Peptides against a protein of PDB entry 3H8D. Designs and how they scored, part 54

Target 1, 122 residues: chain A of PDB entry 3H8D
Amino acid sequence: DMKRQQRFFRIPFIRPADQYKDPQNKKKGWWYAHFDGPWIARQMELHPDKPPILLVAGKDDMEMCELNLEETGLTRKRGAEILPRQFEEIWERCGGIQYLQSAIESRQARPTYATAMLQNLL

## One batch from the design tools (peptide; aimed at target 1 R10 C65 R76)

Design b2_p25_4_s3 (made by RFdiffusion4, then SolubleMPNN; from b2_p25_4, 10 letters changed)
Fold by OpenDDE base, seed 1:
Structure b2_p25_4_s3 (fold): chain B 122 residues (1-122), chain C 122 residues (1-122), chain A 25 residues (1-25)
Amino acid sequence: as target 1 above (122 residues)
Amino acid sequence: as target 1 above (122 residues)
Amino acid sequence: MERNIERFEEWLRSRGRVPLEQEDE
């Protein structure tokens, strides 16, 4: 729905094994989320030592954040919210377009703003 | 068009008369713009000593930035781009909804993402 | 509301992602 706010967030993380290491030895990952209104539409994770993880609603529900936007508290966390392009740029670089397209074609994807935009683009 | 990127920008400005004053005596204004794809849809100016200026495409073309988004260089200016909500929050506080609504009703407003969203909201 | 971000952080931790504080830009 066009009325739903599209909001994007990014949270840096480290592995549990690196928690108590010196900062220079902490390998940072990045957790990304796209919320289509209150509900997550896409999730993406950049890891320092493995391929990126791309997740889309419907297909990957069990691996995605189950908290609605308000429950995450992300809207109240300073620096967490990012511009749409900041998400999309990484999404594209990681093969997100093809990933989402495949999910749509296999009828695994739940309709979201992201699916709609992709279908408009193609 | 849903395919067009909605991008928002904010630039601080000072009054010409304050150019050479001490920083504490410089009254900052803020220039805001909403671009619907390459073309400006809304412009807003917060002034320290006068009411805000609200401008909408079609109605206020002669007072709005005439440069397309690329020509502005805003996309290349660090810190200029802001979140949609950062624009909308100020827009709402300044009476932008009513302003745009009036422009639509008077048939002065050029159709934009902004007009479409407002019409969807009402 | 403050507990929500804590819940989210715990969710991340439960999945092997220890959240870091945002760097000041």
Scores: peptide ipSAE 0.377, ipTM 0.605, DockQ to the pose 0.509
OpenDDE base, seeds 2, 3, 4, 5: peptide ipSAE 0.379, 0.373, 0.375, 0.377; ipTM 0.604, 0.591, 0.595, 0.616; seed 2 fails the geometry check

Design b2_p25_4_s4 (made by RFdiffusion4, then SolubleMPNN; from b2_p25_4, 9 letters changed)
Fold by OpenDDE base, seed 1:
Structure b2_p25_4_s4 (fold): chain B 122 residues (1-122), chain C 122 residues (1-122), chain A 25 residues (1-25)
Amino acid sequence: as target 1 above (122 residues)
Amino acid sequence: as target 1 above (122 residues)
Amino acid sequence: MEEAERRFEEWLRSKGMVPLEQEDE
């Protein structure tokens, strides 16, 4: 569905406790977002010291980015935007397919491009 | 439709006549490709000295890349893969929407992700 | 634009993530 542009972003981060450490001592995490048009559809976090976090709209709204795409400034941040596959590969590795599927089955997921694509995949 | 991965690529080129000239005298063109899975769906060329070229599968097969995606080696060429929007923006600027639409209407276009998306857009 | 970027970074920080600059391609 081309009506809403699917855009993916990635931001590296460190823990607050590491922000004053030497670069080699800063454990890096990655924040990922999938925007279905202006609205976030999926969020994913790779943390250096805890399990990956998967979030899908509807189910995890409270934990997901509350800013619309424009408000994030991500489209203007060099290097932030990633290829769809760059997101999906990590998503899949983290069990995102099952996670989103479960959210759909439990009627927790808000309909998004992600939910639609998953249903087409199954 | 997630069953086939949509991937986009861009390669700069110079005219054969410029290949031995100083860099400043080499006019650069851009070759673009949209692959719907392993198969090319759209091709686009920005030439330095002539109008852009738009090509769609079915209609322009003879002028399009004859290699499947894997055969092209594009997936292994650093910097070749581009974001969907990076392709679509140029495609749109070059009149690609109308071009593909016309190809569909004339029954020249092979069904691809591109044709499907266009029909959803209209 | 700068405001949006700042807001997002602040949001990330509020979630315990201090954003870093990503390498330019």
Scores: peptide ipSAE 0.344, ipTM 0.608, DockQ to the pose 0.508
OpenDDE base, seeds 2, 3, 4, 5: peptide ipSAE 0.345, 0.343, 0.340, 0.341; ipTM 0.620, 0.605, 0.595, 0.616; seed 2 fails the geometry check

Design b2_p25_5 (made by RFdiffusion4)
Pose (drawn by RFdiffusion4):
Structure b2_p25_5 (pose): chain A 119 residues (1-119), chain B 122 residues (1-122), chain P 25 residues (1-25)
Amino acid sequence: KRQQRFFRIPFIRPADQYKDPQNKKKGWWYAHFDGPWIARQMELHPDKPPILLVAGKDDMEMCELNLEETGLTRKRGAEILPRQFEEIWERCGGIQYLQSAIESRQARPTYATAMLQNL
Amino acid sequence: as target 1 above (122 residues)
Amino acid sequence: DDAAWERFEKLLLEKFKMVPIDEED
């Protein structure tokens, strides 16, 4: 029913902007958009646990801008293939995280919940 | 979900003559494919030593890869799949819009998602 | 359209404590 689009933004800690390149610890921010709305958000950090977020339970913590208002389709190198998102998501325990939110009625139905519920 | 049937692939390549040269002397080219479901709709090649090759379905059937998407194994090759814009950027810089527009005007281009997309643009 | 990126980049810094960088090849 809707186009699935995935984005990735590598980042460094704000405290690392003026250190030498070897001292800049990298992280990655990810987003899965189910149409205009974000279904899953994922953050890999060099200094704390991975942040896994799903539509519904985590609306407050997730990016609140829809796809057009982010400008992500405009940024070069930001969009990624579905597998590039799914591989990282699975290695972070994302399947169990989304499943747990589904069973406890905390998950808003999206293309992502439909995929886990099907298989 | 015509858009979901669209799949794009890129294979970097070198000539055999450059196989054992230093990495800085390996003149790379790129082969590209746009699959509209099981069939190639557009094929594109950037070469280090000759003009770019642009091919469209219908007009260029003899020159294009004859295998369908599953027969190629490309969906299983690591790093081969690219986003539509990665194909479109190169296709445009090669004159691919003019090449596809001409094939449509000469009615040689077989209707595909690519011809449908160019027509919605015009 | 590009102003939306600028606002989003600021949002990543302010809300999520992130400075965007380019992806390496």

Design b2_p25_5_s1 (made by RFdiffusion4, then SolubleMPNN; from b2_p25_5, 10 letters changed)
Fold by OpenDDE base, seed 4:
Structure b2_p25_5_s1 (fold): chain B 122 residues (1-122), chain C 122 residues (1-122), chain A 25 residues (1-25)
Amino acid sequence: as target 1 above (122 residues)
Amino acid sequence: as target 1 above (122 residues)
Amino acid sequence: GMEAWERFEKYLEEKKKMVPVEAEE
């Protein structure tokens, strides 16, 4: 149900190859997740050297986080949780609206809070 | 020459269709430009409802700003000029490094400060 | 807890090729 709590998280990351390089040589990316209750609804990955990756539940399950929210430990990771707009701003800039809409139209998207909101908006 | 001043600019925009809508219904995009001296080297467009557009000189001339820096009036537009990192951060997140690299490899990129920096880095 | 986060880190590293780091702005 849409009554499920919507929670958003962001984790900076580096590439494995950069783990042991000097800080200036560790290019950061950003991993984002939107959880609709216990299950992920959207995932977004910003990489320093390739285009953003947008993922939506149903369509991209195999590429998305397979852990439920509790299993991720994100709720216990200091600084990981972000405000909805902090996710949505990036999502929108990356073309997330179009991406999710296309997933809905192709009947690939699993119904989530995100799909419902978009369908109510458009 | 690489001695040319590198200047960066950002302008928010809304869609023409949203011009007369209430503020809450005006979805903002962002137009970014990197000028290598008087001529544009890179352009980037963040849209609220479609994927980012990355453009590099030589390859994308027909889609990029055709005005020289002075002609744009950007240097006189309050708040338009941004710091290099404010451009690069978004550029990187959008996959600009890969995009420019591909343009260089395909011999489509016009030599600019941006191409030189990338070739020195990689 | 810690174990959950460790599992998540493992997921990121192995499946996504991402190594989590401390947040910076």
Scores: peptide ipSAE 0.276, ipTM 0.490, DockQ to the pose 0.387
OpenDDE base, seeds 1, 2, 3, 5: peptide ipSAE 0.273, 0.273, 0.274, 0.275; ipTM 0.578, 0.582, 0.591, 0.593

Design b2_p25_5_s2 (made by RFdiffusion4, then SolubleMPNN; from b2_p25_5, 9 letters changed)
Fold by OpenDDE base, seed 1:
Structure b2_p25_5_s2 (fold): chain B 122 residues (1-122), chain C 122 residues (1-122), chain A 25 residues (1-25)
Amino acid sequence: as target 1 above (122 residues)
Amino acid sequence: as target 1 above (122 residues)
Amino acid sequence: GDANWERFEKYLQEKKKMVPVEAEE
């Protein structure tokens, strides 16, 4: 059902080890999520000192946010919601298209809005 | 086809008569648009000194933006694109639900994502 | 505070080893 609202969110984070350091010594990462209706479709994690992590529903469920959108409180967090392109731009730069495509081809990806879009694009 | 991207935009405007006044004497209005894929579905105009104008595809085509999304250049205008809720919040406040419903009932509205959403809600 | 947000923060901290901070926007 492609009628579901596609919503995107971004949360900055620091490493637990940095939380008691001076602000200048806290390296920020970014947690991203794409929700296809109530359920997460894609997750992306930009870390300051390691490669980005890409996660897609079906394949990476154990590593992805287990909370549905309402349970996260993200919709009530000012500044957390971002435009689709703000997610997609980073997703593309991180190789997300190839990652999702591979997950589809291996039959690991759960069908989502993201998988449908990709399959229409290819 | 509800798979089409729903994109929302907002542009501030001033009245032609105010364009040569001092900044403090320029009352801004706001132009809003909802694009259902390449085609406009809804338009909304907030004027400083008169009631808001609500426009829906099919009924108000002659008064709405005649350009498809790509032709508008809105996708390339920094700060123009807004979140769906940023549009919907204003739309709701202006009586947009009732306006669109009336347009559907009178068979004036062209089917869009907006009409489909409303029909699912009612 | 929002109870759901607290759960989300807990998820980030425990499962993802992330401490959310305020957005600068």
Scores: peptide ipSAE 0.279, ipTM 0.582, DockQ to the pose 0.645
OpenDDE base, seeds 2, 3, 4, 5: peptide ipSAE 0.278, 0.277, 0.063, 0.279; ipTM 0.593, 0.600, 0.583, 0.594

Design b2_p25_5_s3 (made by RFdiffusion4, then SolubleMPNN; from b2_p25_5, 12 letters changed)
Fold by OpenDDE base, seed 1:
Structure b2_p25_5_s3 (fold): chain B 122 residues (1-122), chain C 122 residues (1-122), chain A 25 residues (1-25)
Amino acid sequence: as target 1 above (122 residues)
Amino acid sequence: as target 1 above (122 residues)
Amino acid sequence: GMEAWRRFEEYLREKFHMVPVEAEA
């Protein structure tokens, strides 16, 4: 759908507790976002010390970024935007397909580009 | 019906005549490609000393890359792959929408993701 | 633009308990 641009972003992060530690002691995580137009469709978090977090719109709205894409400033942050495959590869590895599928089946998922693509895939 | 992966690539090139010149005297062009799955859908060339070249599958097959994506090795070339918007922005600036539209209207364009998206846009 | 990013960084900290760091170049 040309009406909504699919854009993907990734931001490395550390834990607040590691904020003042030496670089070698800062364990990095990664915050991922898939925006279907202005609104987030999927969010994914790779944490250094806990399992990956997968979030899909509709099901996990309260745990996901509530800011629209413009509000995030992600488009203006150099290096934040990533290729679709850069997101999807991690998403797949984290069991995202199954997660989203389950959300669709349970009618918890809000229709997004991601849900549409998955439904076409299956 | 699994959707084909849309991938975009950009490679700099220099004119053969500039091949042996000092770096400051080498004017770079840019070769762009949009692959709809394994096959090229659009090709674009920014030349340092002549107008941009726009090419669309079906119409310009003889002037476009004849290798499938895997054969090109582009997926293995660091920095070659670009974001969709990085391609589309240049495409738009070069009049690509009009060019592709014209190719569709003249029935010269091979159906691709690009043609489909344009038809949805218009 | 930069203001938006700063706000977003704070947002990430507050909501997600993440402190954004610079991406490796």
Scores: peptide ipSAE 0.376, ipTM 0.589, DockQ to the pose 0.629
OpenDDE base, seeds 2, 3, 4, 5: peptide ipSAE 0.061, 0.374, 0.062, 0.373; ipTM 0.568, 0.576, 0.578, 0.593

Design b2_p25_5_s4 (made by RFdiffusion4, then SolubleMPNN; from b2_p25_5, 15 letters changed)
Fold by OpenDDE base, seed 4:
Structure b2_p25_5_s4 (fold): chain B 122 residues (1-122), chain C 122 residues (1-122), chain A 25 residues (1-25)
Amino acid sequence: as target 1 above (122 residues)
Amino acid sequence: as target 1 above (122 residues)
Amino acid sequence: GMENWKKFEEYLRKKKKMVPVEAEA
């Protein structure tokens, strides 16, 4: 079988309340996604004023992007797609390895490329 | 009165267990410090396999660097000193604003440049 | 295309309370 393409995306965001403020008053956050083929495997959210949010498929489905990759339009958004390491670097810094591991151990994680990779390493 | 100099530093680290492993098997973490004059105001630790650690003076003194700036030798370590924004960017992404705010509200934070700046903004 | 992106923006705004903006650099 052909391997599903692993694709990663990043979108900067501001809070709705900051939409009409001056640029200097618009604190930026970052939304990250890892798609394993058409379906999201991991999501990560960096906020300017609260702790990072880590999300993994299976466990956090209700909080993650519900749209498949094509439906998001991310593949057509200039500058949105990032390299795998650009995602993984932040993921690791935020404790993503432990987070995903715990999700696997608790049997909450849906099998994805990410779970497979982690299980190969551990 | 003269303002104390705000200085920021970053040091990469690996886990002791990885010291003798091949480079590809040495996952890097990052240690950050903000010094308000000679004394540390904030400390931050990015780990490859666990969540970030945020520390603020007063609340987390026992877990923070106990050495004054001069004692650390950081000012003499090539490449260790970073720009303020290089620290703040990560601090914000990890939820440092909320963390420090909570420490102030709970009266656990020692007054520093960081607490003053936050109180000016809020 | 653009219509799909609009759906995504709606997701971000309504579900995640995020407003996407242009990348910095």
Scores: peptide ipSAE 0.252, ipTM 0.481, DockQ to the pose 0.375
OpenDDE base, seeds 1, 2, 3, 5: peptide ipSAE 0.249, 0.250, 0.250, 0.250; ipTM 0.563, 0.579, 0.582, 0.575

Design b2_p25_6 (made by RFdiffusion4)
Pose (drawn by RFdiffusion4):
Parts: C-alpha cells; structure tokens; sequence
Structure b2_p25_6 (pose): chain A 119 residues (1-119), chain B 122 residues (1-122), chain P 25 residues (1-25)
C-alpha cells in the first residue's frame, strides 16, 4: 500500500567536533519510513546501548517529522537499501523488540509489524 | 507496487590487463542493470578506455544480458544492488534520457517501467 | 548557486537529525 524507504545518517558526539580524527567515535542513525511516516528508528552509539524505537510505543522518542519535512530524500548518501537497515536491526535485537511491542499492544500497525506477524 | 518490481545493480570491473597492477593503476569501469520485474529494462556500462554503452529493452535486445533476474544471482551478490538514483544519476550523465526518448520516438523501445517513467516526466 | 542551495539543504537535514540524536542522548 505504501512505499518503504530507509535512511542512514552517520554521526559523531557533539563533544567530539574539535578533536583530532582518530578521537571521533562514530555512530549511525537509521529510519524506516512506511510511506510518509516513520515505522522504525534505530541508533547505534559508541558509548551507550543501541536505541531501538517503533511507531506507537515510542512516538514521543522518535523523529516526529514525516518523510517530506525531513529532506532525507534530498541528502546525498542518506538513503539505504532495505537489507542494510534490516541486518543492523536484527543484530540489535530488533525482531524481539518489535515482537514484544506487538504482544503488549504497544505497536502501531505498519509494514514492519505486518512482516513480523506474517512469518 | 510497480516500483517494488524495479531492481538496480552495479558491478565494478577492471580489464584483465590491469588484474595484477598496482591499485592506483587499476582503471575501473562499472556495469549497471535496471530490472523491471524479471527482465532487464536498461543496461549501462562505463568503460575506462572506450565510449559508455547504453542499452534499452526492445531496441537493444541482442546486445543486453540475456539472463533474467533470478538466473543472474545478482539479488544474492553482496554489494551489487544499488538504489534507483544511483543508476539514474549515471544514466543521465551518459545521455540516457535522450537515448531512451529517441527509442520511444522511433517506437523501438519496448514499454517498461523506464519508458513509463520518462513519459510521466514529459 | 545550485550547489550552495543543495549543500544548505543537506546541512538542514543533518541539524534536524542531530536534534533527534541529542534528545535521545
């Protein structure tokens, strides 16, 4: 029913902007858009646990801008293939995280919940 | 979900003469493919030593890869799949829009998602 | 001019994402 689009933004801590390149610890921010709306958000940090977020339970913590208001489709190198998102998501325990949110009635139905519920 | 049937692939390559040269002397080229479902709709090659090759379905059937998507194994090759924009950027810089527009005007281009996309643009 | 506009748009996107990252930190 809707186009699935995935984005990735590598980042460094704000405190690392003026250190030498070898002292800049990198992280990665990810987003899965189910149409204009974000279904899953994922953050890999060098200094704390991975942040996994799903539509519904985590609306307050997730990026609140829809796809067009982010400008992500306009940024070079930002969009990634579905597998590049799914591989990281699975290694973070994302399947169990989304499943737990589904069973406790905290998950908004999206293409992502439909995929886990099917298989 | 015609868009979901669209799949794009890129294979960097070098000539055999450059196989054992230093990495800075390996003149790379790139082979590209746009699959419209099981069949190649557009094929593109950037070469280090000759003009770019642009091929469209219908007009260029003899020159294109004859295998369908599943027969190629490309969906199973790590790093081979690219986003539509990564194909389109190169296709445009090679004159691919003019090449596809001409094939459509000469009615040589077989109708594909690519010809449908160029027509919606015009 | 077109390249400068594109760069400003990419910077705006980075700012918006950094705000989300900082909120979750």
Amino acid sequence: KRQQRFFRIPFIRPADQYKDPQNKKKGWWYAHFDGPWIARQMELHPDKPPILLVAGKDDMEMCELNLEETGLTRKRGAEILPRQFEEIWERCGGIQYLQSAIESRQARPTYATAMLQNL
Amino acid sequence: as target 1 above (122 residues)
Amino acid sequence: SEAEEEEAEEEEVDEKIMEVIEKNS

Design b2_p25_6_s1 (made by RFdiffusion4, then SolubleMPNN; from b2_p25_6, 13 letters changed)
Fold by OpenDDE base, seed 4:
Structure b2_p25_6_s1 (fold): chain B 122 residues (1-122), chain C 122 residues (1-122), chain A 25 residues (1-25)
Amino acid sequence: as target 1 above (122 residues)
Amino acid sequence: as target 1 above (122 residues)
Amino acid sequence: EEERRREEEEERTDELVYRVIERNS
């Protein structure tokens, strides 16, 4: 439903193993989320030392953020909200289109704005 | 069509009459635009001394930006692109929903993402 | 086993999110 607000967020993280290391030895990762209204539709993690993690609603619910958007506090975190293109550009580079497409074809993806967009794109 | 990228921009302007005044006497306005793919869908102007101007595609074409998105250079202007909510919040406050609704009802509005969203909202 | 793995991954991600959010709030 187009009336649902599409919002995108990015926050950095430091791996638990690096938590107490010197700053120069803390390798930064990035956590990304797409919310379709109050509920997460896509999640993505960039890591310095392993492949990107892609997650889509329906398929990967148990691995995705369990909080609704308001509960996350992301909307109140300065610098966390990003432009749609800032998410999509990374998503595309990480193979997100193919990942979501496969989830749709296997009937694992929950319908979201993301699934609807992809079906209109193809 | 959901595959078209929705992008929003904001740039400041100084009124022509204030162009050569001292900085403290230059009253800043704000120009806003919503692009549905390469084409403008909505335009909005905030002024320090007069009511906001709202413009929608189809109805107000002669008063709206004549350039496609790429021609504007807005995508290359640092700080010009804004989040969808940053546009929508001002649009709503300026009575944009009612303005666009009236344009749809009078059959003056060209179909855009904005018109589709509104029709899903109502 | 797969369910447990997913739960551990969610917990890890959520912990990372919370840590960053709390630090910057």
Scores: peptide ipSAE 0.028, ipTM 0.529, DockQ to the pose 0.044
OpenDDE base, seeds 1, 2, 3, 5: peptide ipSAE 0.052, 0.032, 0.032, 0.025; ipTM 0.519, 0.496, 0.431, 0.472; seeds 1, 2, 3 fail the geometry check

Design b2_p25_6_s2 (made by RFdiffusion4, then SolubleMPNN; from b2_p25_6, 14 letters changed)
Fold by OpenDDE base, seed 5:
Structure b2_p25_6_s2 (fold): chain B 122 residues (1-122), chain C 122 residues (1-122), chain A 25 residues (1-25)
Amino acid sequence: as target 1 above (122 residues)
Amino acid sequence: as target 1 above (122 residues)
Amino acid sequence: MEEEEQERIEEETEELVYKVILRNE
């Protein structure tokens, strides 16, 4: 059902290689998630020194969050939740629209809010 | 210092694709970690439907746990800590010795307890 | 927020890092 609540989250991460460095030398990455109801629909990872990783439900299940939204604790973590546009801006910049579209066309993407919205725009 | 405490952990994960299935149809994966003192030395992932993933410090830092042991909370999670042999048995079965050796020989592996032990055995 | 509750939340999100972010590409 497309009436499910759409919620977006972002958490930072620091790669192990930078853990021993001074704070000014630690390069921060960002993990993003779009939850379509209780389950993840899209995942995105911004790395400081490699290309972004884009993942969509159905296609990339093995590489995506296996926890339902409640299990993640993200809704209870201060500062983790972000606005839809904060996710989408980065998603679009990273080529997420094309990535999701390709996954839909190849019949790899599981139907989600994200797939439905994209199909409305095309 | 090789006098650091060596601790091993295992936590299960269930792939998103199986979240909607009955419990008997959910295929469980396993995440393993070896901490050499406060920092991860080896990481291993057993997936139900793809080859194991083996990771070693230095070589695979970008794909390994960035949290120190205390930050992970693993020491406080009931059932997470495992015996050294429980890790090593799986590590060896998955070709971990050869993987680590190759990382050492290519000068990609950061010196850890794991690298030191392997060099003693060869 | 209670300390124990906060710790639980942190643990849940930390586990998310291990399981979701950290993988071989």
Scores: peptide ipSAE 0.189, ipTM 0.604, DockQ to the pose 0.181
OpenDDE base, seeds 1, 2, 3, 4: peptide ipSAE 0.186, 0.152, 0.191, 0.133; ipTM 0.600, 0.552, 0.615, 0.534; seed 3 fails the geometry check

Design b2_p25_6_s3 (made by RFdiffusion4, then SolubleMPNN; from b2_p25_6, 12 letters changed)
Fold by OpenDDE base, seed 1:
Structure b2_p25_6_s3 (fold): chain B 122 residues (1-122), chain C 122 residues (1-122), chain A 25 residues (1-25)
Amino acid sequence: as target 1 above (122 residues)
Amino acid sequence: as target 1 above (122 residues)
Amino acid sequence: MEEEERRREEEETDRLVYEVIERNL
């Protein structure tokens, strides 16, 4: 159902190894999520010292957020929600389009708003 | 400082792969944490389909909760907090004593209440 | 080695998810 609300969130994280360092030495990463209605469709992790991790529903379920949107509490966290483009810009930079495309082609992707949008572009 | 408050928490998780299954087919795991004052000292993950994961401060920092206790919000979540023995019982069953001992012997463990208690037994 | 690395990455991701969950508790 393409009428489900598409919501995007971003949460900062500090590597556990840096949690005891001075603020200036705490390299911050970012956790991103795209929710297609109640369920996560895409997840992305930006690390300060390793490549981004991209995850798509169906293929990467075991590595993604297992909570529905309401269970996450993200909707109640100030500053967590971001614009679609704020997610997509990073997703695109990280090769997310190709990643999702490959997941679709290999029949590993669960249909989501994200897969539908990609297939509309193809 | 052994005068820091020792607090223990447990949160259920459902495997992302089971999130779309009927309730009867959702095998539940459990996330456990021991906080020594504001910082995590031990973490444990019980999975329904793989061995428990044990983590100790110093050795496993990169794999553990990076938030201080207050940042977690666990103190505000009803039913999350458990008794010390409720944590320790599972920890012991999972070989946590030996795991922590090994971390201490290899000089990988950060001193915590947990390491102090173990060393009091040794 | 590749399987072990993959397993580590998966475990790290899972733990990160837990941390995110915890932040929103």
Scores: peptide ipSAE 0.051, ipTM 0.471, DockQ to the pose 0.033
OpenDDE base, seeds 2, 3, 4, 5: peptide ipSAE 0.028, 0.036, 0.021, 0.028; ipTM 0.530, 0.519, 0.469, 0.501; seed 5 fails the geometry check

Design b2_p25_6_s4 (made by RFdiffusion4, then SolubleMPNN; from b2_p25_6, 12 letters changed)
Fold by OpenDDE base, seed 3:
Parts: structure tokens; sequence; C-alpha cells
Structure b2_p25_6_s4 (fold): chain B 122 residues (1-122), chain C 122 residues (1-122), chain A 25 residues (1-25)
């Protein structure tokens, strides 16, 4: 049902190796999530020193957040929720369209709002 | 098509009577809009000294923004776009659910994402 | 208090999400 609420979140993370370093030596990454209703549709991770990670439901389930939206507590975390475009801009810059397209073509992608939108676009 | 992008905006307004007053004497209201794709679905106005105004497409077209989303320039106005919940919380607090429900029941409401969601809720 | 509640929520959220991140590194 495309009537499911689309919600997007972003939180920073510090690499485990940097956890005990001085603040100036802690390089932040960013964790992004797109929830299509209660379940994650896309996940994205920006790392300070390696390529971004793009993940789509169905293909990358083992590497994605296994919690439903309510379980994450993201809706209750101040500053975590972001506008759709704040997610999409980064997603697109990281090659997310091509990545999701490939997942659809290979029949690896689970149908989500994201897959539907891409199919409408192409 | 429920695949239409739902976008929400909020901008402040100053009453005409306060326009030339000192800053401390200017009471701000807030103008809210929900766009279902290119067209407005709901409008809401918070006033500093009178009850809120609730407007729904189909019923209140003459009192609502007549511009499509692109024409408004809201997407290009920094700080104007807000999260869905930032709209909905105020909408609900102002009796928007009942207002929209009445508009649906009286057949005055034009079908929008908002009407669909309410019909799914009730 | 509400502040304490918010802090707890944030901490729990951080734990959950960071666990996911760490598992994927």
Amino acid sequence: as target 1 above (122 residues)
Amino acid sequence: as target 1 above (122 residues)
Amino acid sequence: SEEERERRIQEETDKKVYEVIERNE
C-alpha cells in the first residue's frame, strides 16, 4: 500500500576504532534509513574513509537494520528524522538509483515505495 | 495516485496591522500547507489572536492557496519545508480530523492523500 | 522528567542503531 508513511532518518556514528580517541581524531560517519511504513526500505552509510554503503530491502536484508521503525526509537530521537529530499539527495549522489535499479532487475529487491518510485521514473 | 509526494510547509506571517509596528509588537502567525503532489490538500493558519483556520481542498478552494507547489516557490524557500508530523500534530490539535471528516461526509472534500488517510483511519 | 525520558530514548536508540552499524563494519 503506497499509503504507508515514508519516513527518513539520519544519525551520526563514530567508528569503533575512534571511540577512545581525542575528539578531534574521531571521524563521524552518517547512518541513513528510509522506512516504508514500519519496515526499512533503504539503508545508507556514509563513512569518513571508505565508499558509501547502499542497501536495499530484499537484497541486503542481512546487512540492514532488522528492527521495525517503532523498535528503533528513531521516531522518538530528537533530530533524527529528516526530510525525504535530505535522504534522496545523498542516495542519488552515491549511485542509489543505479543500485536499486540493479536490484530490481535481478529480482533481488523487495517491493517498497522506493522500488515503485523508481519504476515510475524509468 | 497515492504515489504522489506529500510535502508540508510552514511560513510565518505578520498581520497587516502589525507590519509597521516595532518588532516586539509584531505578533506572528503561522501558515501551513500540505501539498499532495503539485496541488494543495490542506491549509492551516495559526493566528496570534483568533482561532485557527482549517481548510481542505474541495470545500475551501476559494480560501486556499491557488498556486501549484512549484508556483509557490516554497520548495526553494529555506526553512519552509517541514516534516509531516510537524504539520499533523498541529492539524490534529486544531480539530483537523473532525473538520476533514465533516467535509468528507458532506461530499465537499476533494479526494486527496489526506482524505484517503482519514478514511483508512476511521 | 521529560528530559530524563528523552535522554533514555536517545541512548536506547543510539545503542540499537550503533549495534547495527557495528555488525555491518
Scores: peptide ipSAE 0.061, ipTM 0.599, DockQ to the pose 0.679
OpenDDE base, seeds 1, 2, 4, 5: peptide ipSAE 0.018, 0.018, 0.060, 0.058; ipTM 0.360, 0.358, 0.417, 0.599; seeds 1, 4 fail the geometry check

